# Designs tried in a protein design run: peptides against a protein of PDB entry 2KNC. Part 26

Target 1, 74 residues: chain A of PDB entry 2KNC
Amino acid sequence: KGPDILVVLLSVMGAILLIGLAALLIWKLLITIHDRKEFAKFEEERARAKWDTANNPLYKEATSTFTNITYRGT

## One batch from the design tools (peptide; aimed at target 1 I19 G20 L24 I31)

Design b2_p26_3_s2 (made by RFdiffusion4, then SolubleMPNN; from b2_p26_3, 20 letters changed)
Fold by OpenDDE base, seed 4:
Structure b2_p26_3_s2 (fold): chain B 74 residues (1-74), chain A 26 residues (1-26)
Amino acid sequence: as target 1 above (74 residues)
Amino acid sequence: EPLLELLLALLLALEQLLQLAQELLL
């Protein structure tokens, strides 16, 4: 069947649109992977900072249990 | 995972479209 020039043109237009969409998805995927990697690193650094704080002999626990001596529990 | 699957589906659709264009050109 001779080349239907209209079908060829529509197929090329469709191909360009699909390439454009694929490129946007690849870009979004790369950003998402980058952001997850950076976030995981940030959480690891935050976890390490918490461990260093827990092992710091100068760290006073902010939670002081005040026994209210004047609290007569009724 | 869903974005990668969508990307693969788009690549497959592009390959199918290129095959159709080749069948119409030959």
Scores: peptide ipSAE 0.083, ipTM 0.678, DockQ to the pose 0.195
OpenDDE base, seeds 1, 2, 3, 5: peptide ipSAE 0.083, 0.080, 0.079, 0.081; ipTM 0.677, 0.675, 0.675, 0.677

Design b2_p26_3_s3 (made by RFdiffusion4, then SolubleMPNN; from b2_p26_3, 23 letters changed)
Fold by OpenDDE base, seed 4:
Parts: structure tokens; sequence; C-alpha cells
Structure b2_p26_3_s3 (fold): chain B 74 residues (1-74), chain A 26 residues (1-26)
């Protein structure tokens, strides 16, 4: 059976659409992997900054808890 | 999720192409 020209044309159109969608998926996947790596690096740097703060004996915490003895809770 | 929607669409198109390819081989 000779190839039905309509089936061939539809298959080519479908293949082009598949390639286009695959390219979009790959692009989005690459962005998602990039963003996850950048976020992981940011969280690691933030974790290291907390460890450095904890290990620095000259670091005074910016937050001091004061018990207000004059606070009458209404 | 947009990725899941695109993936499902790709799978549907792949299935359609496979069916057409099988019909072309008959």
Amino acid sequence: as target 1 above (74 residues)
Amino acid sequence: DLIEALLSLLLLLLQALLKQALELLE
C-alpha cells in the first residue's frame, strides 16, 4: 500500500509539534534545574552565614530580649 | 502544573503519531 499522502502530511505536522513541545519542556526543565541550584546555593550561603554568626564571639545578636517589668498586662 | 500538562500533550501526540505510523505500515 503506497503511503497515504494525507497520513504522511499529518505525521510530519505532528512530529513538528512534538519537537516544539519537547524543546519547550527541555527549556523549562533547564530553567527549573538552574533555579533549584541557585536556591540551593542561596540556602547554603545563608546556612554558612548563620554558622559564622554562631562561631563569632564578637557577634552580638541584634535582637535582645528585654523583660519589661513595668508591663501590666491589661 | 504546566510541565505536566505539556508532558501529557506530548504523550497524546506521540500516541497519535504511533497509530498513524502503524496504519502507514499496513
Scores: peptide ipSAE 0.075, ipTM 0.650, DockQ to the pose 0.116
OpenDDE base, seeds 1, 2, 3, 5: peptide ipSAE 0.074, 0.070, 0.073, 0.068; ipTM 0.646, 0.641, 0.644, 0.645

Design b2_p26_3_s4 (made by RFdiffusion4, then SolubleMPNN; from b2_p26_3, 22 letters changed)
Fold by OpenDDE base, seed 1:
Structure b2_p26_3_s4 (fold): chain B 74 residues (1-74), chain A 26 residues (1-26)
Amino acid sequence: as target 1 above (74 residues)
Amino acid sequence: ELLEALLRLTLLLLEALLEEALLLEL
């Protein structure tokens, strides 16, 4: 029994659909990996910038503590 | 979500092709 021409046609159509879907999956996977790497880099740079700000001699804490010398805690 | 939906769709298409291939071999 030669391969039923319908089997061959359906197999080819299915293969084309699977290749198309695989290409979309690969594309989405690459974008997702790229975005995760870029986000991780951004968070690392932000963390580093926070550390540099903490060590920046020009950065003065906006919080000043005033001790009220007249406050005798009863 | 979309990746999982596409993965599920590819699996369903593969299962459908396997079922059609099996039905045409019988």
Scores: peptide ipSAE 0.052, ipTM 0.633, DockQ to the pose 0.099
OpenDDE base, seeds 2, 3, 4, 5: peptide ipSAE 0.042, 0.039, 0.044, 0.042; ipTM 0.600, 0.602, 0.614, 0.613

Design b2_p26_4 (made by RFdiffusion4)
Pose (drawn by RFdiffusion4):
Structure b2_p26_4 (pose): chain A 74 residues (1-74), chain P 26 residues (1-26)
Amino acid sequence: as target 1 above (74 residues)
Amino acid sequence: SFLASLVAFLAVVAAVASVVVTLVSS
C-alpha cells in the first residue's frame, strides 16, 4: 500500500508487450512466408510463359518446321 | 490462429507475472 507497485509493474507490463512484439515479428514471417512461395511461383510462371509464348509459334503448327529436307518443288 | 496463440501466450505470461508480483508484494 505504502509504496506504489505501479512504477515497478509498469516495467513488468512492458516485458509482456515486448515479448509479444518480438514473437510477433517471428510469427509475422511464418504467415507471410507461406505466401512468398506462391507469390514467387506466381510471378515465375508469368515470366516464363511470355518468353515461352512470345516467340514460339511452331507448336501451333505441329512439331517441326525446317530440317524437312526432301523432294522440293515450288 | 497465430494471433490467437500469441494472445494466449501473452495471457499466460501476464498471469504468471501477476502471481509473481502478488507473492513479492505480500

Design b2_p26_4_s1 (made by RFdiffusion4, then SolubleMPNN; from b2_p26_4, 22 letters changed)
Fold by OpenDDE base, seed 3:
Structure b2_p26_4_s1 (fold): chain B 74 residues (1-74), chain A 26 residues (1-26)
Amino acid sequence: as target 1 above (74 residues)
Amino acid sequence: ELLELLLLALLLLLLAALAELLELLA
């Protein structure tokens, strides 16, 4: 029995569409993995920058505590 | 995770379609 030409044509068309869709999904996957790695690096650098700021001897905290010398606690 | 699962499902469907095509051409 020769190949069903219609089934062969439809399977080839389906395979081409699936290959195209697979390529798009692979591309999107690669971008998503790249973006997640870049974001993770950015958050690490931000965490380090915060740590470096905390260890900077020139850093002054924005919060100043004033003791009211006239406050006699009852 | 969903994208990876969709990619795996698509690859499995592609392999199945290629196997069927090879059987039809044999």
Scores: peptide ipSAE 0.059, ipTM 0.637, DockQ to the pose 0.182
OpenDDE base, seeds 1, 2, 4, 5: peptide ipSAE 0.059, 0.058, 0.051, 0.057; ipTM 0.636, 0.637, 0.619, 0.641

Design b2_p26_4_s2 (made by RFdiffusion4, then SolubleMPNN; from b2_p26_4, 22 letters changed)
Fold by OpenDDE base, seed 4:
Structure b2_p26_4_s2 (fold): chain B 74 residues (1-74), chain A 26 residues (1-26)
Amino acid sequence: as target 1 above (74 residues)
Amino acid sequence: ELLELLLSLLLELLQEALERLKELLL
C-alpha cells in the first residue's frame, strides 16, 4: 500500500506550520536575549560613567559637611 | 521562561511529526 497521499499532505502542511512557528519563536527569543544583553551593557556603562564622574578630580561636590563644634546635642 | 517552554514543546511536536513522516515514507 503506497503512502496515503492525504496523510502525506497533512503531515507536510503540519510540518511547515510548525517550522514557521518555530522560526517566529526563535526570532523572538534572539531579540529578547539581544535586548537584555544590550540593556545590561548600557546599565554597566552608565554605572561606570557615574564612577568616573565621582573620581574626576575636577568634580567639586556641591555639599560640604561642617561639624559644629559648639553644638552640644541635648 | 514561558517562551522557552513553548519553544521546547514546539520542537518536541516537530520531532514527533518528522518521525511519523519517516514511518510513512520509508
Scores: peptide ipSAE 0.061, ipTM 0.661, DockQ to the pose 0.128
OpenDDE base, seeds 1, 2, 3, 5: peptide ipSAE 0.047, 0.058, 0.058, 0.050; ipTM 0.642, 0.659, 0.657, 0.654

Design b2_p26_4_s3 (made by RFdiffusion4, then SolubleMPNN; from b2_p26_4, 21 letters changed)
Fold by OpenDDE base, seed 3:
Structure b2_p26_4_s3 (fold): chain B 74 residues (1-74), chain A 26 residues (1-26)
Amino acid sequence: as target 1 above (74 residues)
Amino acid sequence: ELLELLLSLLLLLLEAALEELLELLS
C-alpha cells in the first residue's frame, strides 16, 4: 500500500515548520548564551576596576570621619 | 531553562515526525 499522500504532505509541512521553529530557537539560544558570557565578562571587569580603584594610591575616599576629642557624651 | 526545555521538546517532536515520515515512505 502506497503512503497516504495527504499524510505525507501534512508531515512534510509540519516538519518544515518544526525545522523553522527549531532554527529560531537555536538562534535565540546562541544569542542568550553569548549575552550571558558578555555580561559575565562585564561584571568581572567592573569588579576588577573597583579593586584597582581601591588599590590606587591616588584614590581618596570622599567621606572623612573626624573624632572630636573634646566631645564628652552625656 | 524554559527555552532549553522547549528546544529539547521541539527536537524530540522533529525526530518523531521524521521517523514517522520515513516509515510512511518505506
Scores: peptide ipSAE 0.067, ipTM 0.658, DockQ to the pose 0.150
OpenDDE base, seeds 1, 2, 4, 5: peptide ipSAE 0.066, 0.055, 0.050, 0.064; ipTM 0.652, 0.642, 0.631, 0.652

Design b2_p26_4_s4 (made by RFdiffusion4, then SolubleMPNN; from b2_p26_4, 21 letters changed)
Fold by OpenDDE base, seed 1:
Structure b2_p26_4_s4 (fold): chain B 74 residues (1-74), chain A 26 residues (1-26)
Amino acid sequence: as target 1 above (74 residues)
Amino acid sequence: DILEELLKLLLLLLLLALELLEELLS
């Protein structure tokens, strides 16, 4: 017996849904790869900036240490 | 998490498509 029209319709609908979902997965994958590469680049640039700061003789630490002479440690 | 759920859904749709193909070929 030839294919039931309902089977054909459901098959076509299933194929469209599968293609749509595959496109969403590819899109999500591309974004995820892009974002991870951009984040990795950002962390590398940040690591370099810290290294360059540590080796820069003109760098002064932004933190100052204050000793509170009135603080009696309990 | 969303990617995993989409992947599970993709696999489910693939299985359904194979079942429909089997029914189409029967």
Scores: peptide ipSAE 0.065, ipTM 0.647, DockQ to the pose 0.146
OpenDDE base, seeds 2, 3, 4, 5: peptide ipSAE 0.059, 0.058, 0.063, 0.060; ipTM 0.641, 0.636, 0.644, 0.644

Design b2_p26_5 (made by RFdiffusion4)
Amino acid sequence: FLAALAAALAVLAALAAAAAAVAFAA
Pose (drawn by RFdiffusion4):
Parts: C-alpha cells; structure tokens; sequence
Structure b2_p26_5 (pose): chain A 74 residues (1-74), chain P 26 residues (1-26)
C-alpha cells in the first residue's frame, strides 16, 4: 500500500504485450505463408499460360504441321 | 492461431493481476 506497485507492474505488463507482439509476428507469417504458395502458384500459371498460349496455335490444328514430307501437289 | 495467442496472453495477464492483488494486500 505504501509503495505503489504501479510502476513495477507497468513494466511487467509491457512484457506481456511485448511477448505477444513477438509471437504475433511469427504467427502472422504462419497464416500469411499458407497463401504465398497459392499466391505464387497463381501468378505462376498466369505466367506460363501466356507463353504457353500466346504462340502455340499448332494444337488447335491437330498435333503436327511441318515434318510432313510426302507426295506434294499444289 | 491468434485466438490461442490471445488466450495465452490473457492467462499471463490474469496471473499478473492476481500477483499484483496479493502484493497490494500485503
């Protein structure tokens, strides 16, 4: 009663807030990293799908084009 | 994840509050 126990306690409460803030960061990545995969796999598909479609009109045809050396005509 | 952290902090706060109440009563 004489003392105050407020100042000493103020410091102790800081440790709780700080212990959480430190753990907060760690767990923040745990929830965020779970996305980095898909977020990556997402942009990853949009990258290949272009380079893998902005210049591949052969498939639409069938499965080949040249290397068809045979009896000519027209 | 954050809920478990908040519960752990709440336990520490409750222990700190009980220890402060005992120190004040003393």
Amino acid sequence: as target 1 above (74 residues)
Amino acid sequence: FLAALAAALAVLAALXXXXXXVAFAA

Design b2_p26_5_s1 (made by RFdiffusion4, then SolubleMPNN; from b2_p26_5, 18 letters changed)
Fold by OpenDDE base, seed 3:
Structure b2_p26_5_s1 (fold): chain B 74 residues (1-74), chain A 26 residues (1-26)
Amino acid sequence: as target 1 above (74 residues)
Amino acid sequence: LLEALLSLLLLLLLLALELALRLLLL
């Protein structure tokens, strides 16, 4: 029985659609991996910037504790 | 992950080709 031309056409169309879908999935995966690496680097740089700010001798804590020397706790 | 996706894609492509060849030979 000769190949059903309709089955061959549907198979070729299905293969093209699967290749296209897989190319999109690969593309999305590459972007997602790139974005996660960039985000991880950004969070590391932000963490380092906090450490550098904490060690900056010009950093004055906004909180000044005033000890009231006249407060005799009765 | 990428290699696993590429290998899966290649496997699916080979399977689709095998099925198409089987359908062409029926």
Scores: peptide ipSAE 0.052, ipTM 0.618, DockQ to the pose 0.239
OpenDDE base, seeds 1, 2, 4, 5: peptide ipSAE 0.051, 0.048, 0.052, 0.048; ipTM 0.618, 0.612, 0.614, 0.613

Design b2_p26_5_s2 (made by RFdiffusion4, then SolubleMPNN; from b2_p26_5, 21 letters changed)
Fold by OpenDDE base, seed 1:
Structure b2_p26_5_s2 (fold): chain B 74 residues (1-74), chain A 26 residues (1-26)
Amino acid sequence: as target 1 above (74 residues)
Amino acid sequence: LLEELLSLLLALLQALLELALKLLKE
């Protein structure tokens, strides 16, 4: 029985589409892994910066709280 | 979800290749 040319063509087309979809999924996976690693690094650097700020005796908060003694909240 | 989708895609690709090889040998 010669291969049904239509079945062979459809199977090849299906395989090409699946390879293309697989490549897109691999690409998305690589980006997602990269972004998660970059985000994790950013959060580590932020956590370190917060720690360094807390331990720096020269650091003073840029925010000052002033209580308005004349404010009657009624 | 992505791993499941990749595993399903790989399984479908493998099934299509096996079918194509079977049809080519018949």
Scores: peptide ipSAE 0.075, ipTM 0.650, DockQ to the pose 0.237
OpenDDE base, seeds 2, 3, 4, 5: peptide ipSAE 0.068, 0.074, 0.073, 0.072; ipTM 0.643, 0.647, 0.644, 0.654

Design b2_p26_5_s3 (made by RFdiffusion4, then SolubleMPNN; from b2_p26_5, 20 letters changed)
Fold by OpenDDE base, seed 1:
Structure b2_p26_5_s3 (fold): chain B 74 residues (1-74), chain A 26 residues (1-26)
Amino acid sequence: as target 1 above (74 residues)
Amino acid sequence: LLEELLKRLLSLLLAALELAERLLEL
C-alpha cells in the first residue's frame, strides 16, 4: 500500500518548519557570535584609547588647584 | 544554549526525515 499521502504531506510540512526554525537559530547564532567579536574589539579599542590618553604626556588633568593669595584664613 | 538547541533541532529534523523515509517505503 503506497504511503499515506497525508502522512507524507504532514512529515514534509513538519520538516520544512524544523528547517526554517533551525535556519533562524543558525542566523541568530552567527549574528550573536559576530556581534560579540565586534563588541570585544570595540571594548579593546576603547581600553587602548583610554590607556593611550592616560599615558599621553600632553594629557592635562581636568582638575587644577588654584591658590587664592588673597585668602588669609583666620 | 542556542548551539545546544540547534543541535537538538537538527537531530529532531534528521529523525523526522528518517521516519518519513521509512513511512514512504511502506
Scores: peptide ipSAE 0.060, ipTM 0.660, DockQ to the pose 0.280
OpenDDE base, seeds 2, 3, 4, 5: peptide ipSAE 0.045, 0.044, 0.058, 0.054; ipTM 0.637, 0.637, 0.653, 0.651

Design b2_p26_5_s4 (made by RFdiffusion4, then SolubleMPNN; from b2_p26_5, 21 letters changed)
Fold by OpenDDE base, seed 3:
Structure b2_p26_5_s4 (fold): chain B 74 residues (1-74), chain A 26 residues (1-26)
Amino acid sequence: as target 1 above (74 residues)
Amino acid sequence: LLDKLLELLKLLLDAVLKLAKELLER
């Protein structure tokens, strides 16, 4: 049975497309892992900066609590 | 995760090469 040249050609083209798609998926996965690590580091640095600021005597809370004395929670 | 994706890619490449050889040897 002679090699179906069309089937061989389509299989090679399909292989190249699948390799290309897999390379894009690997690239996207690496970026996604990098971005998650960088975001986790940023949130850790933000948390540290908040703790360091809490010990600063010049730190004034941006939030004020208002107690409404007329609010009877029904 | 990356290793599993690389393994899947290798399995896919091997399956295509096996199919191409089987079609060429017929």
Scores: peptide ipSAE 0.076, ipTM 0.668, DockQ to the pose 0.243
OpenDDE base, seeds 1, 2, 4, 5: peptide ipSAE 0.071, 0.068, 0.075, 0.067; ipTM 0.662, 0.659, 0.665, 0.656

Design b2_p26_6 (made by RFdiffusion4; failed a check: too like the target's own chain)
Pose (drawn by RFdiffusion4):
Structure b2_p26_6 (pose): chain A 74 residues (1-74), chain P 26 residues (1-26)
Amino acid sequence: as target 1 above (74 residues)
Amino acid sequence: TSVVLAIVVAGVLLGLVAALLIHSLS
């Protein structure tokens, strides 16, 4: 009663808030990193799908074009 | 020792709850 136990307690409460803030950051990545994969695999597909479709009209045709040396005509 | 362990457990659990709330509000 005499003392105050408020000031000492104020410091102790700071450790709880701080211990959580430290763990908060660690767990923040654990939830966020779970996305970095898809988020990456997402932009990864959009990158290759372009370079893999902005210049590949051969497949539409069939499965070849040149290297068809044979009896010519027209 | 028991008081120190309780403070550490409470702080870790608080950090986990806070991370879940930030994730759900995002």

Design b2_p26_6_s1 (made by RFdiffusion4, then SolubleMPNN; from b2_p26_6, 15 letters changed; failed a check: too like the target's own chain)
Amino acid sequence: DILLLLILLLGLLLGLLLALLLKELE

Design b2_p26_6_s2 (made by RFdiffusion4, then SolubleMPNN; from b2_p26_6, 13 letters changed; failed a check: too like the target's own chain)
Amino acid sequence: DEVLLAILLLGLLLGLLLALLLRELE

Design b2_p26_6_s3 (made by RFdiffusion4, then SolubleMPNN; from b2_p26_6, 16 letters changed; failed a check: too like the target's own chain)
Amino acid sequence: DLLLLAILLLGLLLGLLLALEELLEE

Design b2_p26_6_s4 (made by RFdiffusion4, then SolubleMPNN; from b2_p26_6, 13 letters changed; failed a check: too like the target's own chain)
Amino acid sequence: DLLLLAILLAGLLLGLLLALLLALLE

Design b2_p26_7 (made by RFdiffusion4)
Pose (drawn by RFdiffusion4):
Structure b2_p26_7 (pose): chain A 74 residues (1-74), chain P 26 residues (1-26)
Amino acid sequence: as target 1 above (74 residues)
Amino acid sequence: NPLTLLAVALAVVAVVVVVVAVVLYL
């Protein structure tokens, strides 16, 4: 009663808040990193799908074009 | 949510520490 135990306790409470803040950051990545994969695989498909569609009108045709050397005509 | 569980765990620990501090003050 004489003392105050408030000041000493104030410091101890800071450790709880701080111990959580430190763990908070670690776990923050654990929940966020779980997305980085899809978030990456997301933009990854959008990148290749273009370069893999903005210049590939051969498939629509069938499966070949040139290298068809044979009896000519027209 | 692991963060919500962490916050609850910290709150429980803080309450226990506050209760122990009140007993020691009294």

Design b2_p26_7_s1 (made by RFdiffusion4, then SolubleMPNN; from b2_p26_7, 20 letters changed)
Fold by OpenDDE base, seed 3:
Structure b2_p26_7_s1 (fold): chain B 74 residues (1-74), chain A 26 residues (1-26)
Amino acid sequence: as target 1 above (74 residues)
Amino acid sequence: SPIEALLSALLLALQALLEEALKLLE
């Protein structure tokens, strides 16, 4: 049977597009897993930094709260 | 995961297209 050249070409093009799409999804998946692991490490380091700060008796917060008792907002 | 399911579906579709293309070449 003579091949339907157009059908063969379209099927091959479709296959290439599917491979490309699959590769993009794999890449996105790998990035997502990487980013989640990196973010988890960042949050762990941040939690550790807070713990270290809490254990330092010389720590002073950089911010202070002032109450302006004379302010009456309209 | 939904992405893994989608990847599996795409691989199955790719396989089906390759099998169809091979049949058309016979």
Scores: peptide ipSAE 0.088, ipTM 0.669, DockQ to the pose 0.232
OpenDDE base, seeds 1, 2, 4, 5: peptide ipSAE 0.088, 0.070, 0.071, 0.077; ipTM 0.676, 0.663, 0.647, 0.663

Design b2_p26_7_s2 (made by RFdiffusion4, then SolubleMPNN; from b2_p26_7, 20 letters changed; failed a check: too like the target's own chain)
Amino acid sequence: DPIAALLEALLAALAALLAQAQELLE

Design b2_p26_7_s3 (made by RFdiffusion4, then SolubleMPNN; from b2_p26_7, 19 letters changed)
Fold by OpenDDE base, seed 4:
Structure b2_p26_7_s3 (fold): chain B 74 residues (1-74), chain A 26 residues (1-26)
Amino acid sequence: as target 1 above (74 residues)
Amino acid sequence: DPLAALLELLLLLLLELLRKALELLL
């Protein structure tokens, strides 16, 4: 069957649109993977900073429990 | 990942369109 030029043109147009959509999805995927790696690194650095603070003998816990001697519990 | 699955689907559709275009051109 001779080439249906209309079907060929529509298929090529559809292919170009799908390539464009695929490129946008690849770009979004790469950004999402990058952001997840950066976030995981940030969480690891934050966790390490918390561990280092917990092991720092110069760190005074900011939470001092003051027993208010004047608190007459009603 | 849903985005990877969507990308795979788009690639499969692209290959199917290219196959149809080649079958009509040859």
Scores: peptide ipSAE 0.067, ipTM 0.626, DockQ to the pose 0.208
OpenDDE base, seeds 1, 2, 3, 5: peptide ipSAE 0.061, 0.059, 0.064, 0.058; ipTM 0.621, 0.621, 0.623, 0.624

Design b2_p26_7_s4 (made by RFdiffusion4, then SolubleMPNN; from b2_p26_7, 19 letters changed)
Fold by OpenDDE base, seed 4:
Structure b2_p26_7_s4 (fold): chain B 74 residues (1-74), chain A 26 residues (1-26)
Amino acid sequence: as target 1 above (74 residues)
Amino acid sequence: DPLQALLLALLLLLLALLEEALELLR
């Protein structure tokens, strides 16, 4: 049976579309892996900075709870 | 990850279409 030229052309077009989709998904995957690694590094650095702050005897908590004695909850 | 599974599925589908195209050329 001779090659069905139409089926071959459609299969090649389908293959090109799948290569294009695969390339976009690989690109998205690389970005997602990069962003997750950078975010994990940022959260680790933030966690370390919080630990260093907690261990610093000169650190004053930025949050001072002031009981406003003049606040009549009206 | 669902994206890796989708990439693998697309790669397998690409291979299947290439094999079918090669079979039609024989």
Scores: peptide ipSAE 0.058, ipTM 0.626, DockQ to the pose 0.215
OpenDDE base, seeds 1, 2, 3, 5: peptide ipSAE 0.056, 0.051, 0.058, 0.052; ipTM 0.621, 0.621, 0.625, 0.621

Design b2_p26_8 (made by RFdiffusion4)
Pose (drawn by RFdiffusion4):
Structure b2_p26_8 (pose): chain A 74 residues (1-74), chain P 26 residues (1-26)
Amino acid sequence: as target 1 above (74 residues)
Amino acid sequence: VPLVVLVVVLVVVAVVVVVVVVTVYS
């Protein structure tokens, strides 16, 4: 009662808040990293799907085009 | 949700520490 225990306690409370802030960061990545995969796989498909569709009109045809050397005509 | 649980645990721990420290001091 004489002392105040407030100042000493103020420091101890800081450790709780700080121990959580430190763990907060670690766990923040744990929840965020779970997305980085899809978030990556997301933009990954949008990247290949373009280069893999902005210049591939052969498939629509059938499955080949040239290398069809044979009896000509027209 | 894990972060909310962490905050709740910290608040509970802080309250317990304050109560224990205030009781001992008194």

Design b2_p26_8_s1 (made by RFdiffusion4, then SolubleMPNN; from b2_p26_8, 24 letters changed)
Fold by OpenDDE base, seed 3:
Structure b2_p26_8_s1 (fold): chain B 74 residues (1-74), chain A 26 residues (1-26)
Amino acid sequence: as target 1 above (74 residues)
Amino acid sequence: DLLEALLKLTLLLLLALLELLLALSE
């Protein structure tokens, strides 16, 4: 039983489309993985920069606590 | 999303390829 030529032709077309789609999916996947790794690195660096700020002896907290000397804690 | 649509399309093409392989085996 020879293969149906029409089935073969349609499937070759489908296979070409599949290969093209697979290549696009792989490309998008690689970019997405890259971007997530870069973003994770950026968030780690940002977290580290916050810790480094806490250890910086020149860092002045923007929050000033004032004790109201007239506050009678009744 | 676009990725989901592409994945669904890929699955449909894989099924079509499987049907081809079955047809070639007849």
Scores: peptide ipSAE 0.074, ipTM 0.651, DockQ to the pose 0.122
OpenDDE base, seeds 1, 2, 4, 5: peptide ipSAE 0.069, 0.067, 0.067, 0.062; ipTM 0.654, 0.653, 0.651, 0.648

Design b2_p26_8_s2 (made by RFdiffusion4, then SolubleMPNN; from b2_p26_8, 23 letters changed)
Fold by OpenDDE base, seed 3:
Structure b2_p26_8_s2 (fold): chain B 74 residues (1-74), chain A 26 residues (1-26)
Amino acid sequence: as target 1 above (74 residues)
Amino acid sequence: DLLEALLKALLLALEELLKRLLELAE
C-alpha cells in the first residue's frame, strides 16, 4: 500500500515551488526589515542634525517673512 | 503586513503538504 505515485510527484513539485517561493518571501522580508531599520536610522540622524543646527549660533533660517503694513485685507 | 501574511500562509501550506505526505507514507 504505497502512496499513489502521481500524488507523490505532484506533492514533490508543489513542495519545490513552495520552498522557492518561501525563500523569495524570506529574502524580501529581510530586505524590508533592513530598509525600515536604515530609514529609522536616517530619520534619527536627520533629527539630530536639526538639533545640532538649532544649537549653532551661525545658523540662519533661509526663510524670511515680510509683513506689508499697507495691506488692508478686504 | 501583506508579506508576513503571505509568508505565514506559505508555511501553513507547506506544513499541510508534509502532513499529507506523511499520511500517504503510513
Scores: peptide ipSAE 0.071, ipTM 0.648, DockQ to the pose 0.172
OpenDDE base, seeds 1, 2, 4, 5: peptide ipSAE 0.071, 0.064, 0.070, 0.063; ipTM 0.647, 0.640, 0.646, 0.643

Design b2_p26_8_s3 (made by RFdiffusion4, then SolubleMPNN; from b2_p26_8, 23 letters changed; failed a check: too like the target's own chain)
Amino acid sequence: EPLLRLLLLGLLLGLALLRELLEKAE

Design b2_p26_8_s4 (made by RFdiffusion4, then SolubleMPNN; from b2_p26_8, 24 letters changed)
Fold by OpenDDE base, seed 5:
Formats: sequence, C-alpha cells, structure tokens
Structure b2_p26_8_s4 (fold): chain B 74 residues (1-74), chain A 26 residues (1-26)
Amino acid sequence: as target 1 above (74 residues)
Amino acid sequence: ELLEELLRLTLLLLLELLERMLSLAA
C-alpha cells in the first residue's frame, strides 16, 4: 500500500505525543524511586541515631535504686 | 505500580505506532 500523507502525518503526531508522555512517565518513575531510596536511607539513619542515643550513657535517664527500708518483700 | 502500568501501556502504544509507520513506509 502506498503512503497516505494524512495517515503519516497523524501517526507522526501521535508518536511525538506518546514519546513525550513516555518521557514524563519515565522521569516521574525515576524521581519516585529516588525519593523512596532517600527516604529509606533517612529512616535508617534515624533508627541508627536512636539506637546510638539509647546506648549512650550521656543520654540515658539516670536510674537510681532506692532501697525502701520498710519493704521487707514477700 | 500505576505509573509502571501507564509506562507499559505507553510503550506498547509507541511500538504499535512504530510498526504501523514502518508498514506504511515499506
């Protein structure tokens, strides 16, 4: 079949639009993956910081053992 | 997941258009 100029023009226009849309979707996908990785890294760092704080004596709440003289146990 | 599906659909449509263009140019 010979080339139909109208079909060719419409197909080219459609191809350009789809390429543009595909590029935007790829871009959004890459950003989403990047953001999720960054957030995961942030949460991991936060968890490590919390763990370090919990194990650091300088940040532990002071606990004092008081012997109640009146407490004889059971 | 939705984005991946949309991407797949757009890629399939793009391939279909390319095939049609090639068939017209052949």
Scores: peptide ipSAE 0.060, ipTM 0.637, DockQ to the pose 0.147
OpenDDE base, seeds 1, 2, 3, 4: peptide ipSAE 0.055, 0.052, 0.056, 0.050; ipTM 0.637, 0.632, 0.635, 0.623

## One batch from the design tools (peptide; aimed at target 1 V12 I19 A23 L24)

Design b2_p27_1 (made by RFdiffusion4; failed a check: the pose's geometry)
Pose (drawn by RFdiffusion4):
Structure b2_p27_1 (pose): chain A 74 residues (1-74), chain P 27 residues (1-27)
Amino acid sequence: as target 1 above (74 residues)
Amino acid sequence: VVAVVVAVVAVVLVVVAVVLVVVNLVS
């Protein structure tokens, strides 16, 4: 009673808050990193789908175009 | 696992804090 135990306890409480804050950051990445994959695979598809569609009108045709050397006409 | 470790450490510190409060009250 005489002392106060408040000041010493104030420091101990800081360690709990701090021990959580340190673990908070680690776990924060664990929940966030789970997305980085899809978030990446997301923008990854949008990148290749363009370069893989903004200049590929050959498939719509069939499966070839040139290299069709044969009897000509018109 | 990290949450369990933090919880165990927090319980230990709470137990230490309770002991210190009891010692202060006996004083």

Design b2_p27_1_s1 (made by RFdiffusion4, then SolubleMPNN; from b2_p27_1, 23 letters changed; failed a check: the pose's geometry)
Amino acid sequence: DILLRVLEATLALLLLILELLLKALLE

Design b2_p27_1_s2 (made by RFdiffusion4, then SolubleMPNN; from b2_p27_1, 24 letters changed; failed a check: the pose's geometry)
Amino acid sequence: EILELVLKLIQELLELMAKLREEAELL

Design b2_p27_1_s3 (made by RFdiffusion4, then SolubleMPNN; from b2_p27_1, 22 letters changed; failed a check: the pose's geometry)
Amino acid sequence: ELLLSVLEEILRLLRLALELLLESLLE

Design b2_p27_1_s4 (made by RFdiffusion4, then SolubleMPNN; from b2_p27_1, 22 letters changed; failed a check: the pose's geometry)
Amino acid sequence: SLLELVLSLILELLLLALELLKEALLL

